# Ledger of designs, part 39: peptides against a protein of PDB entry 7Q4I

Target 1, 281 residues: chain A of PDB entry 7Q4I
Amino acid sequence: HENSTIAERLYSEVRVLCWIMTNPSNHQKKARHVKRTWGKRCNKLIFMSSAKDDELDAVALPVGEGRNNLWGKTKEAYKYIYEHHINDADWFLKADDDTYTIVENMRYMLYPYSPETPVYFGCKFKPYVKQGYMSGGAGYVLSREAVRRFVVEALPNPKLCKSDNSGAEDVEIGKCLQNVNVLAGDSRDSNGRGRFFPFVPEHHLIPSHTDKKFWYWQYIFYKTDEGLDCCSDNAISFHYVSPNQMYVLDYLIYHLRPYGIINTPDALPNKLAVGELMPEI

## One batch from the design tools (peptide; aimed at target 1 W215 Y219)

Design b2_p19_5_s3 (made by RFdiffusion4, then SolubleMPNN; from b2_p19_5, 6 letters changed)
Fold by OpenDDE base, seed 4:
Structure b2_p19_5_s3 (fold): chain B 281 residues (1-281), chain A 19 residues (1-19)
Amino acid sequence: as target 1 above (281 residues)
Amino acid sequence: DPILEKAQKIAEEIDKEYS
C-alpha cells in the first residue's frame, strides 16, 4: 500500500492539461503508449494531430504534417485549447509523443505559482530569445494566463508573433511569449538541479566525454553539471523516450520500491502572489 | 543490471499486449 494523499491533493489543486504533439503515422506507434503510461496522470490529455482519432482522443488541427509545420501545429493547438479547454486546467503542458513526464513532480514545482501569473516553465535555452525559451522536446508548461496572452494578444499580431508556420517551434513560441511579457521561469530545484531534460536519462546521468563543443552546452541557459548532480530527485521530463522505455520508466518510478526505504515528501512551499516568482538560485 | 532487464521484459510484454 502507498500513501498518495499529497499527490491526490496536488492533482486537485494543480490541474494540468497535457497536449501531445503527434501525427497520424505515430498514433499507434508512439502516442498510444503516452496514453497508456504517463499521460493517464494528467487531468486532461489531448493528442494534437492532423487527423482525428476517437480511440486516442486525437484532434485534427488544420495544419500540414512535417517538421516545417510544427510551429503552425503549436499555434493551432493553443488556439484549440483556449477555445475549448481554458477552464479545464490551471496549467497547459506541451509534450512530444516521445517525451516522458512525471506529472506529480511537475505539480510540485507549479504548486506555489498562481495560474494567473504570466509564466511558463521547461528546459530553458539561451539563444535567440533574451529571457530564454523552453526546449520543445523536453516539454514546456504554460500558466492559464500565459495561454490567454499567447492566443489573444500575441497570435493576432504579426509584429508580436510570427504568422508564417515555418521556423523552430520552441524558439517561435518563446519569442511570442516574451513579446507579451510572459516570463520564462526557472524550473530548477532548490539545489539548482534541472527538472526538464531534452534527452533520455542516460545522456544526462552518465558523464560522457561529451565534446565541450556539443551544441547543448552552448544552448543551456543555466550551468548544469554532469552525473548524479545533473538531475533533480523531482525531475519532470525526458525526451527521446521509446515506447518500450515509457513502460520501463512507469515500472521503475511507480512500482519498483526498495524494501525498508520510506520516502518522506518535503513540505509544500508557501503560495506566491499573482505575478510573483521564486527567488533565483 | 538485472532489475533493468526485468523492467525491459515487462515493457516488451506490455507492448506486445497493446500492439
Scores: peptide ipSAE 0.020, ipTM 0.501, DockQ to the pose 0.024
OpenDDE base, seeds 1, 2, 3, 5: peptide ipSAE 0.011, 0.006, 0.009, 0.011; ipTM 0.455, 0.385, 0.419, 0.501

Design b2_p19_5_s4 (made by RFdiffusion4, then SolubleMPNN; from b2_p19_5, 9 letters changed)
Fold by OpenDDE base, seed 5:
Structure b2_p19_5_s4 (fold): chain B 281 residues (1-281), chain A 19 residues (1-19)
Amino acid sequence: as target 1 above (281 residues)
Amino acid sequence: DKVLEEAEKLAEEIDKEYS
């Protein structure tokens, strides 16, 4: 038997709405596997699509499909959340239908922060946005205040937020959020290790897997190491996770145990005041 | 965008390697 007392506490105190970016062609292929794995650990799970699916709990947003509409879908998704679900959670995670998320680790990272702090977290990239922006594929999480500012202050103002639906989704939301003073947080652990990852674990864990000229090394906001030091023991997300790998990860993380090894959770940090961030590492 | 396209190509390569 597993002691989940602290996880249950955080489930109640750090409420997370997860919205999944998907499309009708991926409802059965990908999205349903999110629902059957890590998505069940969200306080609320919504699939954002262009078509309704009652089995999946997918919402039909008034947008077209295709990569050129991802920004449009993100805007409509957050509008929908603000209108219907802003009080259902404290934090609002965007993930793709091939993102795997350890929601408990995200709650642990978010615990000290006030949801009234205008902040968001993810895998921070440095180009295009002065404070950085969060990689779309790794998933990113907005505080309730960040969602409010995005929907109420940014979206209605073409000077603050791009009105067109074209562009890189993650860059465009990053610009909008910066323009309404939503802070791009640091999601690294106390050892400076990342928690949100835009690729599968294997890609990050294997040293020298990619050429040093690979774009990722130019885009990362914080310097990262290779190998086991690449990733926090409390990692939150990985991207390009196949449907089968989601079930493998669920088994490895939540079921498989080395007998005789007991993990004791670290003490929760002190809660921060509204507007306060964790100290820089 | 180029970043997404490159990431997808990489993902496809990883899928081939680990499939």
Scores: peptide ipSAE 0.021, ipTM 0.607, DockQ to the pose 0.103
OpenDDE base, seeds 1, 2, 3, 4: peptide ipSAE 0.019, 0.019, 0.018, 0.019; ipTM 0.600, 0.580, 0.577, 0.584; seed 3 fails the geometry check

Design b2_p19_6 (made by RFdiffusion4)
Pose (drawn by RFdiffusion4):
Structure b2_p19_6 (pose): chain A 281 residues (1-281), chain P 19 residues (1-19)
Amino acid sequence: as target 1 above (281 residues)
Amino acid sequence: DPILEHSQELAEEVDTYYS
């Protein structure tokens, strides 16, 4: 058994809308499994695709397929969410169909922040954007104010926001958001451990590639060696998670427990004023 | 590790693109 009263209270206090980037080839292979595992724990779940689907209730964006249209799908998805769901949630998560999210830990991290604060969170990378951009695969989450500025201020101005549908979806939204004074938040825990991860847990717990010009060690904004210390007890996301591994992570995280070891929750920080972030690590 | 090899390839493509 489990007492989930605290998480249920945060469910209502910190509404998270999750949108999943997918395509018709992945509807049954991947997107279904996201819906059956962590997707149902969001306040609202939306599958953004190029075609409709009964099982997912997928939204068909007016955007072609291919890696060259991922940016177009991101722009159309946030436009659609602003048009139809801006008051349906406080926080707006973008995730791939191979992202796994512990939604309860996302509500824990977001609790102190005002949805009117212009901010977004994720795994922070250094290149191409001065304040950093968030890994698309680890998932990134925008405040309601960040979604308003993106749709209302950045998309209509081609100098601030790339108008073509090509490019790295996460780098482009990083540029549009920096250009409209949306802050790149710090998602690490108070001990400095990461919460958002672009790889499976094994790759962060046991880093095989050893600072040998591998892209990850160059891209990471906050320097870390990772290893067994890499990851927060309140980590939020992993990526490159197979459809089968979605169910395994669900089992090991939510069901399997060592008898007699009771997780005691850390106290929630006090709410922050509009425009304020937590003290830097 | 096919995941890490694939992710490296993608990173190189991104770097080339924004060069």

Design b2_p19_6_s1 (made by RFdiffusion4, then SolubleMPNN; from b2_p19_6, 6 letters changed)
Fold by OpenDDE base, seed 1:
Order: sequence, then structure tokens, then C-alpha cells
Structure b2_p19_6_s1 (fold): chain B 281 residues (1-281), chain A 19 residues (1-19)
Amino acid sequence: as target 1 above (281 residues)
Amino acid sequence: DPVLEKAQKLAEEIDKYYS
């Protein structure tokens, strides 16, 4: 007895292509579980790999495997998307094969923004890139214009974008995007709570789980707390989610209901003009 | 906070069950 009218509206108005970073060894172990859980809620779902898999809808990119090739794979993935899928969606999410995403919450965050605005969202980190960059593990989403600028303006210019395939993938794309004036957006909710998370829910929800010397506290762009105040009620992503945990999360979020509790969604905000951002909190 | 406590317990249970 669910009323999904607003979610269906957002599904049509905020079209999301999700591409999943994976490799052939993880097609069966991880990627298929993304496809069977949260990935089915994307408007388009593509698995970016080094080998084709018709059951998974995996694309074989012309890259090697290993962490030293992740940047190369990201570049080729977005090139592939631009060439074949740029009009299939308004927003383009990168996620790992162990990232869990609540796509409806992402659509809600993205709703006011124009896909022609050069912007991208995720868990913003402050080092290395002046405006910040989005953590790779938490997943990050580019507007259509951001993808265009990345592929057409940044990638062909070695002064703007690293031509080799080495380096931290998330940092390198962050540098490239900054160099073509793609803005690192604020993904926090109206209460200043984060939506994209580079760890499992447990690591964010449990106070004092990490000490203050943990690198994460030096990397986060915006101040955040531990506990329930860490995370938006409309959180979008978590990282290091095992295949089994994906099914648990899918059940808890989409199937399990406390009887007699009905959530009324907040009103949608006004749409922004092209180039306009929501004010940072 | 009872909500926080429940969330913590749930997280622990999930971790223990699937670890």
C-alpha cells in the first residue's frame, strides 16, 4: 500500500545513469548483487569492467585491472558514457561494486539543479583540490554538463587533466573538473547533515568509533558529527557494503515498515536556474 | 538516545550475522 507518486515523478524528471566500477573477478561476487538491489532503481545501469558480461550488462573498457588503473578506467568510462549514453540521463553516478545507494534520496537532492549546470556531488574532501573533491568510495554524481566538460574540454588537454592512468582516481577527476569550472557542490541536507558516506553506516552512526587522529576527520570538507546527527534522514550512499549487507539494506529501506508510521515527504524546493547552486550551510 | 541505541544494536547485529 505504498504511495510512490512523488518517487515516480522524480524517476522521470531526475534521470540517473549509474555506472559501477568493477572488474571480471567481482562480476559474480559483488556486481551482480548491486544489479539485484539498489542498481535496479537507476534509470540506466552500466557496469564498467575490463571484460564484457552480457548477464551483468558489463562493458569491456580498454584498460588494465588494478588500483593503479582506476583513474584510467574512470576516464574511459566517462568517454564511453559521453559517446553512447549522454542523452540517456540527466545525472551520471559513479559508484563502486561495494557502494550502496538510495537513488530516490539522490534524486531528491538533485531535483532543484539543472543538469546543464556544471556541478557534481558526493562526499567532499578538502585536500589536494582547492574547491575540494568527491570521495571515490562514497560515489559521486556529475551533471550532464559536467560530463561534457570533463570529456570534451578536460580529458583532451594534459594541462587540465592528467593524461596517464596513475594516481588517486577521485583526486584526479576532482582536479580535472575544477580546471574546467565544474563546481564541487554541497550534498548536505537542510540541517547540514551529510548524504554521501565513504564507510559503512556503523562507522558513522556509532559515536567514538574512530579516534580524532583518523585521517577522515582531516579530509572531510564540512564539519560533521558522529551518531545519528552524522547522517541525513535522506542519506544517499554508504561504502564497503558487502553483498549480503546490500540485501539487508534493501529489505530495511524498501520493505520493512513500522506499522502505523506514515512519513509525509517534504515539499520539493523550487528549481534553480542554470548555473545556480543551493546555498551552502 | 534510544533511537541511537537501536541503530547501534542493529549495526552490530548486521555485522555479526554477515561477518
Scores: peptide ipSAE 0.028, ipTM 0.543, DockQ to the pose 0.032
OpenDDE base, seeds 2, 3, 4, 5: peptide ipSAE 0.018, 0.019, 0.022, 0.043; ipTM 0.578, 0.517, 0.466, 0.504; seed 5 fails the geometry check

Design b2_p19_6_s2 (made by RFdiffusion4, then SolubleMPNN; from b2_p19_6, 7 letters changed)
Fold by OpenDDE base, seed 4:
Structure b2_p19_6_s2 (fold): chain B 281 residues (1-281), chain A 19 residues (1-19)
Amino acid sequence: as target 1 above (281 residues)
Amino acid sequence: DPILEKAQKIAEEIDKEYS
C-alpha cells in the first residue's frame, strides 16, 4: 500500500492539461503508449494531430504534417485549447509523443505559482530569445494566463508573433511569449538541479566525454553539471523516450520500491502572489 | 543490471499486449 494523499491533493489543486504533439503515422506507434503510461496522470490529455482519432482522443488541427509545420501545429493547438479547454486546467503542458513526464513532480514545482501569473516553465535555452525559451522536446508548461496572452494578444499580431508556420517551434513560441511579457521561469530545484531534460536519462546521468563543443552546452541557459548532480530527485521530463522505455520508466518510478526505504515528501512551499516568482538560485 | 532487464521484459510484454 502507498500513501498518495499529497499527490491526490496536488492533482486537485494543480490541474494540468497535457497536449501531445503527434501525427497520424505515430498514433499507434508512439502516442498510444503516452496514453497508456504517463499521460493517464494528467487531468486532461489531448493528442494534437492532423487527423482525428476517437480511440486516442486525437484532434485534427488544420495544419500540414512535417517538421516545417510544427510551429503552425503549436499555434493551432493553443488556439484549440483556449477555445475549448481554458477552464479545464490551471496549467497547459506541451509534450512530444516521445517525451516522458512525471506529472506529480511537475505539480510540485507549479504548486506555489498562481495560474494567473504570466509564466511558463521547461528546459530553458539561451539563444535567440533574451529571457530564454523552453526546449520543445523536453516539454514546456504554460500558466492559464500565459495561454490567454499567447492566443489573444500575441497570435493576432504579426509584429508580436510570427504568422508564417515555418521556423523552430520552441524558439517561435518563446519569442511570442516574451513579446507579451510572459516570463520564462526557472524550473530548477532548490539545489539548482534541472527538472526538464531534452534527452533520455542516460545522456544526462552518465558523464560522457561529451565534446565541450556539443551544441547543448552552448544552448543551456543555466550551468548544469554532469552525473548524479545533473538531475533533480523531482525531475519532470525526458525526451527521446521509446515506447518500450515509457513502460520501463512507469515500472521503475511507480512500482519498483526498495524494501525498508520510506520516502518522506518535503513540505509544500508557501503560495506566491499573482505575478510573483521564486527567488533565483 | 538485472532489475533493468526485468523492467525491459515487462515493457516488451506490455507492448506486445497493446500492439
Scores: peptide ipSAE 0.020, ipTM 0.501, DockQ to the pose 0.024
OpenDDE base, seeds 1, 2, 3, 5: peptide ipSAE 0.011, 0.006, 0.009, 0.011; ipTM 0.455, 0.385, 0.419, 0.501

Design b2_p19_6_s3 (made by RFdiffusion4, then SolubleMPNN; from b2_p19_6, 8 letters changed)
Fold by OpenDDE base, seed 1:
Structure b2_p19_6_s3 (fold): chain B 281 residues (1-281), chain A 19 residues (1-19)
Amino acid sequence: as target 1 above (281 residues)
Amino acid sequence: DKILEEAEKLAEEIDKEYS
């Protein structure tokens, strides 16, 4: 007996197109499990590949496969979205075929923002880009205006956006977006806890005596704690989630309930004006 | 992939601590 009234409201008011970065070798191994789990909670779900797959709803982008083509695939994916799907959603999530996303928590984070605000969210990293950039693996979400600026203003200009297909995909889109004044938003909750995670829950939740030399601590834009305080109660994404773990997470999050515990959702915040951001914590 | 390699290393460290 679930009351989904507020989740249904947010599903209609905060429309999300999810595009999944995949390749033909992963259609059956990974991508189909996204479609069968968290991807079904997107308003629109598209798999961006180099080969068409009608069972998956995969699009064949005019790109080669391999890690050196990920930036090329991201550019073509957003071009495709802008040409065919820009009005199908308000927000446009990039995720990998091993990213797990709690779409309801993303809608909650996005609710106050106008899709006409040039903003994007994710796990913010500080190197290479002055305002920061969003980690590719954790997934990142662009407003409709951010997609417009990326495709129409940034991509056609080699001075604003890298024309070749080489480089780190997340860094390159971060540079392009900064150059067209798309803001790197703060995705943290009201307690300053992260929502987008570039690793599996275990790596964030379990205090590891991680060597302070671990690159992640040098890359994170905002200070984060280890342990249970690492992560928002409304966490949005985790990366390196195996196909089996996706089904486990789907069960734990959407089916398993502790009897007698009823969670009352917090009140929705006031909507922001176009161009307005929530204050950083 | 530096990120993947570091994630795998972190996973191994966690497994050692909790094994």
Scores: peptide ipSAE 0.021, ipTM 0.590, DockQ to the pose 0.097
OpenDDE base, seeds 2, 3, 4, 5: peptide ipSAE 0.018, 0.016, 0.018, 0.017; ipTM 0.558, 0.548, 0.576, 0.593; seeds 3, 4 fail the geometry check

Design b2_p19_6_s4 (made by RFdiffusion4, then SolubleMPNN; from b2_p19_6, 7 letters changed)
Fold by OpenDDE base, seed 1:
Structure b2_p19_6_s4 (fold): chain B 281 residues (1-281), chain A 19 residues (1-19)
Amino acid sequence: as target 1 above (281 residues)
Amino acid sequence: DPILERAQEIAEKIDKEYS
């Protein structure tokens, strides 16, 4: 009995290609569970690996495996997307094979923005990059124009973008994007609550889960609260989600309903012009 | 906060069973 009319509209108007960072050892253990849960709600889903897997729809990128190659894999993934899929979507999400994403909430956040605006969204961190950068684990989404600028303008220029494959993947892409004037957007909701989260829900929802010395509190770009006010009612992503937890989240979010409670969605905001951003809160 | 306490209990159970 669900009314999905607005979600279907956003599915058509806010097209999202999701690419999943994975490796051959995780195809069966992790990646297939993304495909069977939240990944099926992307307009296009691609798994970026070092080996091809036809069952998963995995692409073999010309990179080695290991954490020291994640930046290399990200560069090759976006090159592949630009060459083969740049017109298949309006927005391009990077997620890990242990990231869970509520794609409908991401479409809602992205709806007012033009895909021709050079912008990207995620969990914004403040160190290393002046405008900030988006946490790799929480996942981050680039506009079509951001992908174009990254691949065409940044990657070919070693002064703008690191040519070797070493370094923190999320920091390095953040530097590259800043250098080609791709804006680090504000992903918070109208109440100032975050939408992209670099940890599991428990770590954000439970007060005093971490001490004040925990690095996260020094890294977050925007002030955030702990507890129920930590997270938007339209939260987009969580990280370190186990395969089993993905199915639990899918059940809780998309199947479990409290009888007699009907949520009416807020009205969609006005669309922004190319280059225009929502005001920061 | 009773709501937060319950949320924590549920989260812990989920982690124990599905992590």
Scores: peptide ipSAE 0.021, ipTM 0.450, DockQ to the pose 0.034
OpenDDE base, seeds 2, 3, 4, 5: peptide ipSAE 0.012, 0.015, 0.017, 0.015; ipTM 0.485, 0.467, 0.472, 0.524

Design b2_p19_7 (made by RFdiffusion4)
Pose (drawn by RFdiffusion4):
Structure b2_p19_7 (pose): chain A 281 residues (1-281), chain P 19 residues (1-19)
Amino acid sequence: as target 1 above (281 residues)
Amino acid sequence: SQEEEDMELVREQTEELLT
């Protein structure tokens, strides 16, 4: 048994809309498993694709397939969400079909922040954007105000926002958001452990690649060695998670528990004013 | 471009890591 009253209260207080980038080849192989595991825990779940699908109720964006159109799918998905869902949620998560998200921990992190604060959260990388950009695979989440500025202020101005549909989707949205005064939030916990991860848990708990010019150690905005200390007890996301591993993480996180060890929740911080972020770690 | 080259390098290093 489990008492989920606290999470149910946060479910209504911190509405999260999750959109999943997918394609027809992945509808059954990957996107289905996201819907059956963590996707159903979002306030609203949307599969953004280039084709329709009965099972997923997928939205067909006017965008071709291929890695060269991922940026186009991101722009069209946020335009669609602004057009049809801007008042349906407080927070707007972009995730791939190989991202796993503990949605309850996302509501825990977002609780103190005003949806009117122009901010987005994720795994923060240093290159190409002064304030940093968020890993697309770890998932990043925008405030309602961040979505308004992206669609209303950044997309119509080609100098602020790349008009072609090519490029690294996460780097481009990082540039458009910096250009419209959307803050790159700090998603680490109060102990400085990460919550958003671009790899599976084993790769962060046991870093095999050892600071040998591997891209990750160069890209990470906040320096860390990782290891067994890498990860928060309230971590939010992992990536490169196979469809089978979606169900395993669900089982180990939500079902399996050591008898007699009761997780006691840390108190929720007080709400913040518009434009305010938590004290820096 | 330089960024495209960097992204390619990231993909290669990631593939090697996950193999």

Design b2_p19_7_s1 (made by RFdiffusion4, then SolubleMPNN; from b2_p19_7, 7 letters changed)
Fold by OpenDDE base, seed 3:
Structure b2_p19_7_s1 (fold): chain B 281 residues (1-281), chain A 19 residues (1-19)
Amino acid sequence: as target 1 above (281 residues)
Amino acid sequence: SEEEEDFEKVRKETKELLE
């Protein structure tokens, strides 16, 4: 008995292709559960692997497996997307097979932006890249123009983009994108609350879960609060979400409702011109 | 690379936090 008219509109107007970083050993253990939960809300869902799986819709990329090959897999994944799917969506999300994403909230954030604007969003970290880079685990979303610049302008040039497959995947793509003037956007809501999170909700919501020496506080680009104020009411992603937790989150977010409380969505913001960003908070 | 080593440390610390 819910009204999903606005969500359906955004599904049509803000098309998202989600590609999931996975490997053959995780097809059944993890990736399948993404497909059965939040992944079904993407306009297109592709699993990027080293082996084909027709049941999962997994693509076999020409890369090796292991942590040292994640950057290589990301490069090949976006090359594949550009070649086969660049016009199938407006925005292109990378997520891990243990990332949970509320796609409707991502569409809401992306709505004012043109997909022809060279921009990408995620949980912004400050080290290594001058403008910052987006955490790989939290997931990050590129505009169509950002994908084009990455694949066509950055990847072919070793001076702009690392040619070998080693290194931190999220840092390396961040360097490449900066070198082709793709902007690292601000994904915070109007209250300055984050939307992309590199950990499970529990780690962000519970105050003092981590000490002040925890690396995360040195890496986060924007100031953030702990507790309930840590997270936007329109949060987009969480990382290190187990398969079981994905179903729990799916139930809590889309099914469980407090009786008598009606959610009234905020009005959509005005659309921005090509190249224009929302003002920083 | 030094950067890779730093991230491996970060990943290890994160894993330990999640356990």
Scores: peptide ipSAE 0.025, ipTM 0.647, DockQ to the pose 0.751
OpenDDE base, seeds 1, 2, 4, 5: peptide ipSAE 0.022, 0.024, 0.024, 0.020; ipTM 0.636, 0.650, 0.643, 0.605; seed 4 fails the geometry check

Design b2_p19_7_s2 (made by RFdiffusion4, then SolubleMPNN; from b2_p19_7, 8 letters changed)
Fold by OpenDDE base, seed 2:
Structure b2_p19_7_s2 (fold): chain B 281 residues (1-281), chain A 19 residues (1-19)
Amino acid sequence: as target 1 above (281 residues)
Amino acid sequence: SEEEEDFKEIEKQTEELLK
C-alpha cells in the first residue's frame, strides 16, 4: 500500500508537459519506451519528430532530421507547444528519447516557483552563456512564462535568437533565453546536490569513472562530487538511458521496496512570489 | 568555430565514456 496523496496533489498543482526529442527511426526503438515508462507520469506527453505517429502521439515538425537540425526542432517544438498547449501545463520539459525523468521529483523542485516566473531548470553548464545553459541531454524545464518569452520575444528576433537551425540546441536556447531575461535556475537540492544529470547514474555514482580532464567537470556550472553524494535523493533525470534501462529504473524507483523502510517526505516549501527564486546554496 | 571544435571533443569524450 502506498500513500500518494502529496504526489497526486503536485500532479494537479504542478502540471508538466513533457516533449520528447525524437526522430522517425527512433519512434519504435526508443520513444515508445519513454511512453511506456516515465512519460506516462507527465500531465501531457508529446513526441516531437519529423513524422507523425498516431500510436506514439508524435508530431511532425517542419524540420529536417540529423544532429545539425536539433536546434531547429527545438524552436519548432516550442512554437508548437505555445500555439497548442501553452495552457495545458505550467512547466514544459524537453527531454531526449534516451532521457529518464522522475517527474514527481521535478514537481517537487518546481512547486515553490510560479509558472509566471521567467525561469528554467536543468543541468547547468557554464560555457558560452554568461548565466549558464542547461544540458540538452539531461533535459530542461521551462516555466510557462519562459516559453512565452522564448516563442514570442526571442524567436522572432534574429538578434536575440539564432534564426539558423544549426548549432548546439541547448546552447542556442540558452542564449535565446538569457536574451529575454529568462533566468537559469539552480536545480540543486538543499544539500547542494544536483538533480539533472547528463549521464546514467553509474557514471555519476562511481568515483573515478572518468578522469579529471573529462569535459563534464569543466562544463558543470556548480561544483559537484562523485559517489553517493553526487546526486540528490530527489534526482530528476538521467541521460543515455537505454530502453531496457528505462524499465529497470521504473521498477527500481516505483516498485522495488525494502520492507520495513518507510520514507516520509519533507514538508513542501513555501511558495515564492512571481519572479522570486530560491536562495542559492 | 571554437564552439564547434569544443563539441567535437565533447562528442569524442562522451563516446569513449559510453563504451
Scores: peptide ipSAE 0.520, ipTM 0.924, DockQ to the pose 0.798
OpenDDE base, seeds 1, 3, 4, 5: peptide ipSAE 0.519, 0.020, 0.507, 0.018; ipTM 0.923, 0.626, 0.920, 0.585; seed 5 fails the geometry check

Design b2_p19_7_s3 (made by RFdiffusion4, then SolubleMPNN; from b2_p19_7, 10 letters changed)
Fold by OpenDDE base, seed 1:
Structure b2_p19_7_s3 (fold): chain B 281 residues (1-281), chain A 19 residues (1-19)
Amino acid sequence: as target 1 above (281 residues)
Amino acid sequence: SEEDKDFEEALKQTAELLA
């Protein structure tokens, strides 16, 4: 027996549209497994592709496939969302078809923020963008106002947004968002632990798994450690999660329980005013 | 390992995107 009253409340009050970056070759191999696992916990789930798939609910965007078109696909995806779905949610998550997301934890992080605040969250990296940008693989979430500013103010202006479809999509959207004063939020919990992760849990949890020369340590915006202290108890996302691992994670997080241990959630924080951010840790 | 492959692939992807 589980009590999901708070989770149900947040499902209603913190509405999340999840769009998944995918391609036709991955509809069956990867995307369908997102739909069958964590994607079902989004208020709305859309797969952004180059081909329509009615079973998957995939949208055919007017872009080519390949890594050199990811930025183009991201621009078209958010244009599509703004035109058709801007009022269907409060927050808009981009994830890859190999990203796993604990949507309840994301709602918890987002709860105090107004969707009219121009802000977005994810795993913040420091290079290329002054305020930082969010890792594409870890997934990033925009407020409704952030989407509006991106689509209406940034995209139409080549001085604010790259007009061609080349480049690292996460860096490019980060530049665009900064140029329209969308804030790169701090997604860390109250203990300073990260919530969005660009790798699988194993790579973050095991100490000394990577060399200190590994690019990740130079890219992270906030200081982080390896081991159990790397990750929030309310972590939101992991990347490079295989289809099989998605089902394992679903089982471990939502089904497997240690008998006799009852977790009580912390009280919800006070809601912030429009434009207000949580205090820095 | 499969995880090492994912890590190597991640490195390759990042390097390619940032090049």
Scores: peptide ipSAE 0.023, ipTM 0.674, DockQ to the pose 0.071
OpenDDE base, seeds 2, 3, 4, 5: peptide ipSAE 0.020, 0.018, 0.015, 0.016; ipTM 0.650, 0.599, 0.549, 0.602

Design b2_p19_7_s4 (made by RFdiffusion4, then SolubleMPNN; from b2_p19_7, 7 letters changed)
Fold by OpenDDE base, seed 2:
Structure b2_p19_7_s4 (fold): chain B 281 residues (1-281), chain A 19 residues (1-19)
Amino acid sequence: as target 1 above (281 residues)
Amino acid sequence: SKEDEDFEEIRKQTEELLK
């Protein structure tokens, strides 16, 4: 009864490798639920950890655990991807084990872009990095070329990329990517609505008199609104999603349907040349 | 990430937002 022809096409044409940032203590508590929900819609799903887990498909990276090792884990994760999986996908998504991703929407966003374009997408923050950087929690996706540049050009050069494993993971990769001319893309839809979100849907969707001093409003690169207009109809990710909420979201997004309402997808945009970005909104 | 660093603040803000 459901026509998924376009989604299937994009699954084939916009291949996404998803790597999940996790640790051994979260293999069962969190990561497993990613695998059982949205992670199954990735072309390739890998859990990056400090311990191997064959059931989860977790990789033991040569890093320690703890917040101070997240940057180290990210570097090793992408090194691992480049060495073993660079041709397994066109795009490479980093997500946390409490990030929920609608992969089809990500493929839609990525469709016009060439994987050979040095670009990455996510929830763009403006501090620390001139072009901005992508929120770690919201997840960010690198093109194949971006991964190549990161691993081959940036990581080996301490002047371009921090060799120490300390620091804010998302900021540090943002710095590295900028230094090798990987562009921080605009992930907003044609209406200027965001697609990657560093919080749960309720945090974004509920209109309220929020504290203007909340750091998020100072960090967000693009102007954003609260309420129903906060988020794209084709939103891609949310953060701080509990394991239970992942199943709820899976049901709501992929199963629950209001009878009699048919959503006709917009036509796919024209493909861009290598190096070309979508026009600014 | 900034979110991780300020998780408690995020929680607090979320709670306030949802009141």
Scores: peptide ipSAE 0.190, ipTM 0.768, DockQ to the pose 0.186
OpenDDE base, seeds 1, 3, 4, 5: peptide ipSAE 0.188, 0.032, 0.174, 0.168; ipTM 0.774, 0.687, 0.758, 0.760

